# Peptides against a protein of PDB entry 5D63: the designs that were tried, part 69

Target 1, 292 residues: chain A of PDB entry 5D63
Amino acid sequence: SLRRGIYHIENAGVPSAIDLKDGSSSDGTPIVGWQFTPDTINWHQLWLAEPIPNVADTFTLCNLFSGTYMDLYNGSSEAGTAVNGWQGTAFTTNPHQLWTIKKSSDGTSYKIQNYGSKTFVDLVNGDSSDGAKIAGWTGTWDEGNPHQKWYFNRMSVSSAEAQAAIARNPHIHGTYRGYILDGEYLVLPNATFTQIWKDSGLPGSKWREQIYDCDDFAIAMKAAVGKWGADSWKANGFAIFCGVMLGVNKAGDAAHAYNFTLTKDHADIVFFEPQNGGYLNDIGYDSYMAFY

## One batch from the design tools (peptide; aimed at target 1 D213)

Design b2_p27_7 (made by RFdiffusion4)
Pose (drawn by RFdiffusion4):
Structure b2_p27_7 (pose): chain A 292 residues (1-292), chain P 27 residues (1-27)
Amino acid sequence: as target 1 above (292 residues)
Amino acid sequence: LTDDQLNELIDAHWEKLTALEEATAAS
């Protein structure tokens, strides 16, 4: 089963993503194929998949930017029916916004079926051009047609996954305690994490004993990332990944506060120095506390 | 640094977080 999370959804035949055109919140805004740039935030192309209780392999798909939902127009089973963004809720009973998502016959990509119509999300004619029509279409679960096959590229981690990445890190103090604050996190590319640090004003902040020292920098960065999340996205039910750690050096005589993020493959943590914007695999301190 | 000094550092860190949240709410 596809896990709850945020996905960049890529056609298996051509490198086009499912894109809510112009990120518009208007009802009926077309969902189309569009090119994308890896290791960036693809602002119109991120989808929060919310599992439906007791309805196997079925979800709502909420565009992260607009807050609107993937909707099969009037629930028609006719091939070519429009797939658009539409207002809705995470746990709706409206079958126009319910999607059964299971692995295709290639075992890697998925097919997306409308719960009401039993038709599939289809990149019409396999068109790779920007703005290509995506429609509901007749199809089967097992066929190899790439027009109806989609890679769900996971862009978020659960709290359990973030905890696992931290636990595998070699720079964790024996007294370490972590404090988990949310359940699902959008993992940022370093390019975006750095842009938030720059936009927070922290690059210009001066170190001052106690009144603006390492703890102040780290907390400020976390707060800046939290503000960015709320100001940038309309969808609810997730948080942005940015941790704060306190650590102690090997001699046991100096402590430091700093931030952390995750690697691209989501398996490991990487430390971030908020005083200078650097990313480090070893910051010189073992973490005895973290909150994220 | 002892375990008690690390706990004091944790407490002071939480105080700074709370002060920042209060200042932000007052704005």

Design b2_p27_7_s1 (made by RFdiffusion4, then SolubleMPNN; from b2_p27_7, 14 letters changed)
Fold by OpenDDE base, seed 2:
Structure b2_p27_7_s1 (fold): chain B 292 residues (1-292), chain A 27 residues (1-27)
Amino acid sequence: as target 1 above (292 residues)
Amino acid sequence: LTDEELEELERKLLEKIEALEKEEAAK
């Protein structure tokens, strides 16, 4: 079954993603097909899938940017019914906003069925143009129509996945203690992570003994990422991944505070030095504490 | 970080983490 998480949802037939037009929070805002750029944020095209308790394979889909939910207009079963953004809640009982999401017959893509109408989210005519209509359409689970098949590319990690990535890293001290602060984390591309670092003012910050040293830099970076998240997204129920680590050197006579994030494939961590904006596989310290 | 600074930092961070965990649990 599909896990709770943030997804970029791409059509299986053409290079188009499910896009909330202009990222608008207005009720009735069209959801459309739109081009996307790999390894970027794709601001209006990220969706938080929240599983409904005790309803198998059924989710709400919240647009991260607008904080509104995917909604089948009037819950109509008529082919061509508009799919829009609409105000809602994560655990709504409104069948217009409940979506059953399961694997298609190809075993890789998913189909998105409205819980009430039993129609499917359809990229009308497989149109790859920006602004192409996405609508509810008749269909079945087993048919191979690519207009109704979607790849769910996971853009987030669970706390457990992050924990596993840390555990695989060779630069973890035997006394390591990790503290998990949230349940689901949007993982940023390095370019975005770096831009947040630049915008924070940290590149111009002066290292000063004790008063503004490694721990201050590391915490300031985490704070900057947190603020960026709060200022950028209207959806709730997730965090932006940015970890803080405390480490000790091999000799055991020096300690350092630094940041870390996840690699592109989410399988490993990479260290980030907030004093110079560098990414390192080996920062020269073994972590004995982290929080993220 | 000196050893003393490290100990102080760890203590403060633990306190903050506990507070944050409490907030998360209250959501």
Scores: peptide ipSAE 0.005, ipTM 0.366, DockQ to the pose 0.156
OpenDDE base, seeds 1, 3, 4, 5: peptide ipSAE 0.000, 0.005, 0.000, 0.000; ipTM 0.258, 0.363, 0.338, 0.264; seed 5 fails the geometry check

Design b2_p27_7_s2 (made by RFdiffusion4, then SolubleMPNN; from b2_p27_7, 15 letters changed)
Fold by OpenDDE base, seed 2:
Structure b2_p27_7_s2 (fold): chain B 292 residues (1-292), chain A 27 residues (1-27)
Amino acid sequence: as target 1 above (292 residues)
Amino acid sequence: LTDEELEQLEERLLEKLKKLLEEEAAK
């Protein structure tokens, strides 16, 4: 079954993603098909899927940017019914905003069925143009129509997945301790991560012993990412991934604080030096502890 | 580094993180 997480939802037939028009939080804002750029933050195209307790394979879909929810207009079962953004809550009982999401017959894509109407989210006519209509449409789970098949590209990791990525890294001290602060983390592309670093002013900051040393840089970066998250997204229930590590060098005579993020495939970590903005597979230290 | 020195660094880092979290929560 689909796990709780943040997803970029892409049509199986054409290179179009589910997009909340202009990222608007207004009730009735159209959800449309729109082009996307891989390995970037597609601001209006990220959706937090929250599983409904005790209702199998059923979710609310919250637009990360607007904080509004995918909503079938009036819950109508008529083909062509508009799918819009609408105010809501993660665990609503409103069937207009409840979506059963399961694998399609091809085993890789998903279909998105409205819980109440039993119609499916449909990219009308498979139109790949920006602003193409997305609507509720009649269908069945076993149909192969790509207009109703969607790839759920996971853009986040759970704390457990992050922990697993850390655990397999060769530069972790044997007595490593991890402090997990959140449950679900949006993983940023390195380009975005670097841009946050640049915008924070850290590139111009000077190292000063005890006053502004390595731990200050690492914490400042985490703060910058946290602020970026708070300022950028209206949805709740997730964090932005940015870790802080404390490591000891091979000689055992020096410690360093640094950051880390996840690789593109979310399987490994990469170290980030906040003093110079560099990404390294080996930062020269073995991590004794991490906070993320 | 001694274990004590590492513990001191940990405590310092935790304190800074705590402060950061409190500041964020206050917004």
Scores: peptide ipSAE 0.068, ipTM 0.660, DockQ to the pose 0.602
OpenDDE base, seeds 1, 3, 4, 5: peptide ipSAE 0.025, 0.025, 0.068, 0.024; ipTM 0.573, 0.571, 0.654, 0.556; seed 4 fails the geometry check

Design b2_p27_7_s3 (made by RFdiffusion4, then SolubleMPNN; from b2_p27_7, 16 letters changed)
Fold by OpenDDE base, seed 3:
Structure b2_p27_7_s3 (fold): chain B 292 residues (1-292), chain A 27 residues (1-27)
Amino acid sequence: as target 1 above (292 residues)
Amino acid sequence: LSDAQLEELEARMREKEQQLLAEEAAA
């Protein structure tokens, strides 16, 4: 089953993603096919999939940017029915906004079926152009039509996945204690992470003994990421991944506070030095505490 | 990190970057 998470949803046939036009929060905003850039924040193309309790393989899809939900217009089963953004809630009972998402016959892509109408989200004619129509269309789970097949590229991690990534890292102290602050985390590309760091003012901040030292830098970075998240996205129920660690050097005579994020494949962590904006696989410290 | 420690860290960062670049060039 598809896990709760944030997904970039890409057509299986053409290089097009499910896009909420202009990221608008207005009811009835068209959802369309649009080009995307890999390894970047595709602002209008991120969807939080929230599983519906006790309804197998069924989700709401909240646009991360607008905070609105994927909605089949009037729940119509007619082929060509518009799919739009519309106000809603994560656990709605409105069948217009409930989507059954399961693997297609190819075992890699998914199909997205409206719970009520039983029609499928369809990139009409497989049109790869920006603004191409996405609509409800008749279909079956077994059909191989790429117009109705979608790759769900997971852009987030659960707290458990983050914990697992930390646990397998070799630079963790034997006394390590981690504290999980949220349940689901959007993982940023390093370029975006770095830009937040730059915009925070930290590059111009001067290290001062105790009054503004490593812990202040690390906490300031986390605060900056938190603020960036709040300012950038209207959806709720997720955080932006940015960890803080306290570590001790191998000699045991020095401590440091630093940040960390996840690698692109979400399998490992990479350390981030907030005092210079650098990324390292080995920062020279073993973490005895983290919160994220 | 103190300034001295940060300089050491930066040196390690540069070394790593050079290694990564060398690996990419060899691939």
Scores: peptide ipSAE 0.138, ipTM 0.715, DockQ to the pose 0.023
OpenDDE base, seeds 1, 2, 4, 5: peptide ipSAE 0.127, 0.134, 0.131, 0.134; ipTM 0.700, 0.708, 0.695, 0.711

Design b2_p27_7_s4 (made by RFdiffusion4, then SolubleMPNN; from b2_p27_7, 16 letters changed)
Fold by OpenDDE base, seed 3:
Structure b2_p27_7_s4 (fold): chain B 292 residues (1-292), chain A 27 residues (1-27)
Amino acid sequence: as target 1 above (292 residues)
Amino acid sequence: LTDEELEKLEERLLEKIKELLEKEAAE
């Protein structure tokens, strides 16, 4: 079954993603097919899938940018019915905004069925152009039509997945304690992570003993990422991944505070030095404490 | 980010950390 998370949803037939036009929060904003750039933040194309309790394989889909929800217009079962962004809530009972999401017959892609109408989200005519119509359309779960098949590229991790990634890293002290602050984390590309670092002013900050040393840099970076998240996205129920670690060197006579994020495949962590903006697989310290 | 905004966020983070440490100590 599909896990709760943030997804980039890509058509199985053409290089097009499900896009909320202009990221607008207005009711009735068209959801359309649009091109995307891999390994970047596709701002209007990220969707938080929230599973509905006691309803198998059924979700709401909240656009991360606008905070509005995928909505089948009037819940109509007519082929060609518009799919739009519309105000809603994560656990709504409105069948216009409830989507059953299960694997297609190919075992890799998913189909997205409206709970009420039983029609499927369809990239009409497989049109790869920007602004192509996405609509509810008749279909079945076993059909092979790529117009109704979608890859769900996971862009977030659960706290458990993050914990697992940390546990696999060799630079963790035996006395390590992790403190989890949130449940679901959007994982940023390094380029975006670096840009936040630059925009925070940290590259120009001067290290000063005690008054502004390593812990201040690490905390400042986490704060900057938090602010970026709050300012960038209207959806709730997730955080931006940016960790703080406290580590001790091999000799045991020096400590350091630094940041960390996840690799592209979300399987490992990479260390980030907020004093110089560097990414390292080995920062020279073993972490005994982390906050994320 | 202004210095003041950053300071406020840092303060909030430190408070959260403090709370977590207190919970750990109570267990």
Scores: peptide ipSAE 0.022, ipTM 0.554, DockQ to the pose 0.045
OpenDDE base, seeds 1, 2, 4, 5: peptide ipSAE 0.021, 0.021, 0.020, 0.020; ipTM 0.551, 0.545, 0.554, 0.550

Design b2_p27_8 (made by RFdiffusion4)
Pose (drawn by RFdiffusion4):
Structure b2_p27_8 (pose): chain A 292 residues (1-292), chain P 27 residues (1-27)
Amino acid sequence: as target 1 above (292 residues)
Amino acid sequence: SAAETAAYNAYLAFTRAKHAAFWAAQS
């Protein structure tokens, strides 16, 4: 089963993503194929998949930017029916916004079926051009047609996954305690994490004993990332990944506060120095506390 | 906002209290 999370959904035949045109919140805004840039935030192409209770392999798909849902127009089973963004809720009973998502016959990509119509999300004619029509279409679960096959590229981690990445890190103090604050996190590319640090004003902040020292920088960065999340996205039910750690050096005589993020493959953590914007695999301190 | 300032201050107080507790345990 596809896990709850945020996904960039890429056609298996051509490198086009599912894109809510112009990120518009208007009802009926077309969902189309569009090119994308890896290791960036693709602002119109992120979808929060919310599992439906007791309805196997069925989800709502909420565009992260607009807050609107993937909707099969009037639930029609006619091939070519429009797939658009539409207002809705995470746990709706409206079958126009319910999607059964299971692995295709290639075992890697998925097919997306409308719960009401039993038709599939289809990149019409396999068209790779920007703005290509995506429609509901007749199809089967097992066929190889790439027009109806989609890679769900996971862009978020659960809290359990973040905890696992931290636990595998070699720079964790024996007294370490972590404090988990949310359940699902959008993992940022370093390019975006750095842009938030720049936009927070922290690059210009001066170190001052106690009144604006390492703890202040780290907390400010976390707060800046939290503000960015709420100000940038309309969908609810997730958080942005940015941790704060306190750590102690090997000699046991100096402590430091700093931030952390995750690697691209989501398996490991990487430390971030908020006083200078640097990313480090070893910051010189072992973490005895973290909150994220 | 006032709420954001309060949250910031609460986390700052929390982190400083953790430092103090860590060093006291080493004593």

Design b2_p27_8_s1 (made by RFdiffusion4, then SolubleMPNN; from b2_p27_8, 22 letters changed)
Fold by OpenDDE base, seed 1:
Structure b2_p27_8_s1 (fold): chain B 292 residues (1-292), chain A 27 residues (1-27)
Amino acid sequence: as target 1 above (292 residues)
Amino acid sequence: SAEDEEEIERMRKLLREERERYWASLQ
């Protein structure tokens, strides 16, 4: 079953993703097919899938950028019915905004069925052009039509997944204590993470004994990421991944504070030195504490 | 465990020891 998370949703037939046009929060904003760039943020194309309790395989889909929800216009079962962004809530009872998402017949892609109308999200005519219509369309779960098949590229991790990634890292001290601050985390590409670091002013910040040292740099980076998240996205119910670690060296006579993020495949962590913007697999310390 | 907590605290002090000395000198 599809896990709660943030997804980039890509058509199985053409290189097009489900895009909320212009990222607009206005009710009735068209959801369209649009080109995307792999390993980038793709701002208008990220969707938070929130599972509905006690309703099997059924979700709301919140656009991360606009904070609005995928909505089948008037819940109509007619083929060609517009799919739009519309105001809503994560646990709505409105069938126009409830989507049953299950594996397609190929076992890798998903189909997205409106709960009420039982029609499927369809890239009309498989049109690969920017702005191509996405609509509700008649179909069946076993049909192989790529117009209605979608890959769900997961862009986030749960706190448990992050915890597991940390646990696999060899640079964790035996006394490690992790403190989880949120439930779901958007994982940024390193380029975006670095840009936030640059924009924070940290590259120009002067290290000063105690008054502005390693812990200040690490906390400042986390604060910068948090602010970036708040300023960039209108959806709620997720955080931006940026961890803080405290570590001790092998000799046990020096400590350091630093950041960390997740690798592209979300399986491992990589350390980030906020004093110089470097990414390292080994920062020279073993972490005894983290919060993220 | 209590032992783990003590060790963690010792590690934390490595980051704060100079500050602690400073405040002690002012008190």
Scores: peptide ipSAE 0.050, ipTM 0.463, DockQ to the pose 0.052
OpenDDE base, seeds 2, 3, 4, 5: peptide ipSAE 0.034, 0.000, 0.010, 0.011; ipTM 0.500, 0.321, 0.311, 0.287

Design b2_p27_8_s2 (made by RFdiffusion4, then SolubleMPNN; from b2_p27_8, 15 letters changed)
Fold by OpenDDE base, seed 1:
Parts: C-alpha cells; structure tokens; sequence
Structure b2_p27_8_s2 (fold): chain B 292 residues (1-292), chain A 27 residues (1-27)
C-alpha cells in the first residue's frame, strides 16, 4: 500500500514526470508530462498523497506548489479526458479528485485510477516532450502499457522514519530525547538546503559569546527553512525537514548546537553546521536533544 | 515498544531499499 507522503511521479516508459503546468493555482490548469532533473526540487512536480480513511488504496493528490488537486475533468470516463489542477480539500468526497493508487503488474510501478470513472492517468502516446498531454484513459490493472504506469519516488519522510534514522546514527548520546514537531517532512537536496542557508544571512553573521552563539545559529537556520517553506509552497499538511540538535563532546567538557537533515536515501542523518555551512557525518558531538 | 520499533524499522528498510534502487537506476 502506498504511504502518505510527497512524491515525484515519473512515467515508467519515458523520462517524464507529472507536472502542473507553470505551477498555476487556477482551476483547470493542465497537468502535463515534463522533463525533470534528478536530485533537485522539481517545483511543479511534487504531489502530496493523502490517504482517504476507510477507502482502500484511495488518495487525493495535492500539488505542493499550487495547493490545488489532481482533478479528472467532469469525472468523465471518456478516453482523452483532461486531468487538471483544481481547488479541493485533502479529504474531499468529490470522485473527480479521488484516485485509487495500486501496484501495477510489474510490482514496482503504480497505476493511478480515478475512483469514479475507473479510467487511468495516461501519458498520451507516451509522449516524452514537455507539455505532453496527461489524460484519463481506459485501462485495466493487469495490462503492461507504460503510458499508464508510474514510479512514485518518495520525497518525504514521516516523523517515525526520521526518528528511526536518528536512532541508527552512532553520534547519539545515551540520554537522548527527541521532540517531533510535525508528521511529514519534505527532505531537501543539499544544494537547496545550502541556498536557504546562504539567503538567511547566516554566512555573514558574527559569532558572539552567548548573545549570538551556536544555539542562535542553529535556531536561525531552522527558522529560515520554515520561512522558506511557507513562502515557497501553497499546500499544507507537511513541513520542511530541518532538525536542531544539542550535543556534548566525548570528553564531556564542551557542548554545541547544530542542525541536521536526512541523506538522499532517507535512512540516515547528516549533520549541518550553520556557522560555516558544512555537512558532516561526524560533527564531534553526541546529541542529547533534538527537535524536528 | 519492541513491536512498534520493529514496525518502524521495517518501514524504514523498505523505503531505504526503494530509494537506493531508484538512485542506482539513474547511474
């Protein structure tokens, strides 16, 4: 079963992703196939899948950038019916915006079926060009047509997954206490994380004893990421991953505050020093407290 | 609980393997 989360949805046949054209929030904005760059944010191509309670394998798909939802135009079962962005809610009863998502016959890709029409999201003609039409189309769960098969590349982690990643790290103190602030976190590429750091003004900030030292830097980075999230995305129900840790060195005679994020496979954490913008597997401290 | 931890680890392991396979496919 597909988990709640943020996904980059890629066609199984050609290197195209499901894209909300121009990231527009207007009702009726076309959803199209578009090229993407691996390990980047792909702004208009991120979708929050929210599972519908008590309806098996059924979700709404909210575009992170626009805050609008994947919508089958008029819920029509006709082949070639437009799939668009449209205003909605995460737990809507509108069958135009309800999608049953299950594994295809190959066991790796998914098919996306409209709950009402029973047609499938189709990259028309398998067209790999930017702006290629995505439409509802007749199909079955068992057929192998790559036009209707999609890889769901998960771009987020749950709080539980983040907790597990922290627990696996060797630089955690025996007295560690973690505090979870949100439920689902978009994990940023390091390049984006670094750019937020640069834009925050922290690279030019002066360390000053107690008045603006390690904890201030770490909290300022957390705040900068939060602001970036609020300013960049119109969808709700998720956060941007940026943790704060307090740690103590092995000798027990020094403490530090720093940030951390997740590795690209989401299985481990990497430490971030907000005073210099460095990423480290070992920051020289063992964490006794984190919030994220 | 141990059961909860096991479930979390199972979920994490699944995600990790899926993402590693994905990245490997792009090389």
Amino acid sequence: as target 1 above (292 residues)
Amino acid sequence: SAAEQAEIQAQLDFVREQRRAYWASLE
Scores: peptide ipSAE 0.077, ipTM 0.677, DockQ to the pose 0.018
OpenDDE base, seeds 2, 3, 4, 5: peptide ipSAE 0.063, 0.069, 0.007, 0.020; ipTM 0.664, 0.670, 0.391, 0.490; seed 3 fails the geometry check

Design b2_p27_8_s3 (made by RFdiffusion4, then SolubleMPNN; from b2_p27_8, 19 letters changed)
Fold by OpenDDE base, seed 4:
Structure b2_p27_8_s3 (fold): chain B 292 residues (1-292), chain A 27 residues (1-27)
Amino acid sequence: as target 1 above (292 residues)
Amino acid sequence: SAEDEKEIQEMLDLVRAERERYWAARA
């Protein structure tokens, strides 16, 4: 079953993703096929899937950028019915915005069925052009038509997944305590993470004994990421991943504060030194505390 | 730049030295 999370949703047949046109929050904004760049944010193409309690395999899909929801216009079962962004809530009872998402017959891609109409999200004619129509269309779960098959590329991690990644890292102290602040985290590409760091002013910040040292840098980075998240996205119910760690060296005679994020595959953590913007697999300290 | 790298390294060295002094004082 599909997990709660943020997804980049890519067509199984052509290199096109589900895109909310211009990221507009206006009701009725077209959802269209659009090209994408791998390993980037793809701003208008991220969707938060929220599972509906007691309704099997059924979700709302909130556009991360606009904060609006995928909506089948008037819930019509007519082939070619528009799929648009529309205001809504994560746990709505409106069947126009409820989507049953299950594996397709190929076992890798998903199909997206409107709960009410029982039609499927369809990249019409498999058109790979930017702005191509996405519509509700008749179909069945077992059909192999790639127009209605979608890869859900997960762009986020749960707190549990982050915890597991930390637990696997060899640079964790035996007394480690982790403090989880949120439930779901968008994981940024390093390039974006670095850009936030640059824009924060930290590269030009002066180290000063006690008054502005390692912990201040680490907290400032986390604050910068948090602010970036708040300023960038209209959707709620997720955070941007940026951890803070306190660590001690092997000799036990030095301590440090630093940041960390997740690797591309979300399986491991990588340490980030906010004083110089470096990414390291080994920062020279074992973490005894983290919050993220 | 080379100058930036030098400055960063000096800063990091200061951080390490300070932490070492702190722990030594507490021991």
Scores: peptide ipSAE 0.014, ipTM 0.391, DockQ to the pose 0.051
OpenDDE base, seeds 1, 2, 3, 5: peptide ipSAE 0.007, 0.000, 0.009, 0.008; ipTM 0.329, 0.333, 0.321, 0.333; seed 2 fails the geometry check

Design b2_p27_8_s4 (made by RFdiffusion4, then SolubleMPNN; from b2_p27_8, 16 letters changed)
Fold by OpenDDE base, seed 3:
Structure b2_p27_8_s4 (fold): chain B 292 residues (1-292), chain A 27 residues (1-27)
Amino acid sequence: as target 1 above (292 residues)
Amino acid sequence: SAAEQAEIERMKQLVRQARAEYWAAQL
């Protein structure tokens, strides 16, 4: 079953993603096929999949940017029915906004079926052009038509996955305690993470003994990421991944506070030094505390 | 920004508590 999370949804046939046009929050905004850039945010192309309790394999899809939901216009079963962004709620009973998402016959891609109409999200004619129509279309689960097959690339991690990544890292102290603050985290590309760091003013901040030292830098970075998240996205129910760690060196005579994020594959953590913007696999400290 | 400041202060308190607990365990 598809896990709750944030997904970039890419067509299996052509290099197009499901895009909410202009990221608009207006009801009836077209959802279209659009090109994307790998390893970037792809702002209008991120979807929070929220599983519906007690309804197997069924989700709402909230556009992360607009906070609106994928909606089959009038719930019509006619081929060519528009799929749009529309206001909604994560646990709606509106069948126009309920999507059954299961593996296709190829075992790698998914099909997205409207719960009510039983039609499928279709990139019409497999058109790779920006702004290509996405519509409800007749189909079956076992058909191989790539117009209705989608790769769900997970762009987020659960708190449990983050915890597991930390647990695999060799730079964790025996006294380590982790504090989980949220449930689901959008993982940023390093370029975006760095840009947030730059925009925070931290690169120009002066280290001062105790009054503004390592912990202040690390907390300021986390606050900056939190603010960036709040300012950038209209959807709720997720956070932006940015951890804070307290560590001690091998000799046990020095302590440091620093940040960390996840690697691209979400399997490992990488340390981030907020005093210089560096990414390191080894920051020279073993963490005895983290919060994220 | 008041909410942000409150969150920052909460984090600082968490850090202080964690440090205190860590060092207390070392003494």
Scores: peptide ipSAE 0.036, ipTM 0.554, DockQ to the pose 0.808
OpenDDE base, seeds 1, 2, 4, 5: peptide ipSAE 0.035, 0.034, 0.008, 0.027; ipTM 0.508, 0.518, 0.219, 0.493

## One batch from the design tools (peptide; aimed at target 1 W207 C214 V248 H256)

Design b2_p28_1 (made by RFdiffusion4)
Pose (drawn by RFdiffusion4):
Structure b2_p28_1 (pose): chain A 292 residues (1-292), chain P 28 residues (1-28)
Amino acid sequence: as target 1 above (292 residues)
Amino acid sequence: FHSRAAPADFDADAAAMLAKYNAALAAS
């Protein structure tokens, strides 16, 4: 089963993503195929998949930017029916916004079926051009047609996954305690994490004993990332990944506060120095506390 | 970058950090 999370959904035949055109919140805004740039935030192409209780392999798909849902127009089973963004809720009973998502016959990509119509999300004619029509279409679960096959590229981690990445890190103090604050996190590319640090004003902040020292920098960065999250996205039910750690050096005589993020593969943590924007695999301190 | 002296009590220091963070949220 596809796990709850945020996904960049890529056609298996051509490198086009599912894209809510112009990120528009208007009802009926077309969902189309569009090119994308790896290791960036693709602002119109991120989808929060919310599992439906007791309805196996079925989800709502909420565009992260607009807050609107993937909707099969009037629930029609006719091939070519429009797939658009539409207002809705995470746990709706409206079958126009319910999607059964299971692995295709290639075992890696998925097919997306409308719960009401039993038709599939289809990149019409396999068209790779920007703005290509995506429609509901007749199809089967097992066929190889790439027009109806999609890679769900996971862009978020659960809290359990973030905890696992931290636990595998070699720079954790024996007294370490972590404090988990949310359940699902959008993992940022370093390019975006750095842009938030720049836009927070922190690059210009001076170190001052106690009144604006390492704790203040780290907390400010976390707060800046939290503000960015709420100001940038309309969908609810997730958080942005940015941790704060306190740590102590090997000699046991100095402590430091700093931030952390995750690697691209989501398996490991990487430390971030908020005083200077640097990323480090070893910051010189072992973490005795973290909150994220 | 700069750091500070190690605290004598890590649990107390962590609690102080959490309290400071919550105060900063409330002030915002």

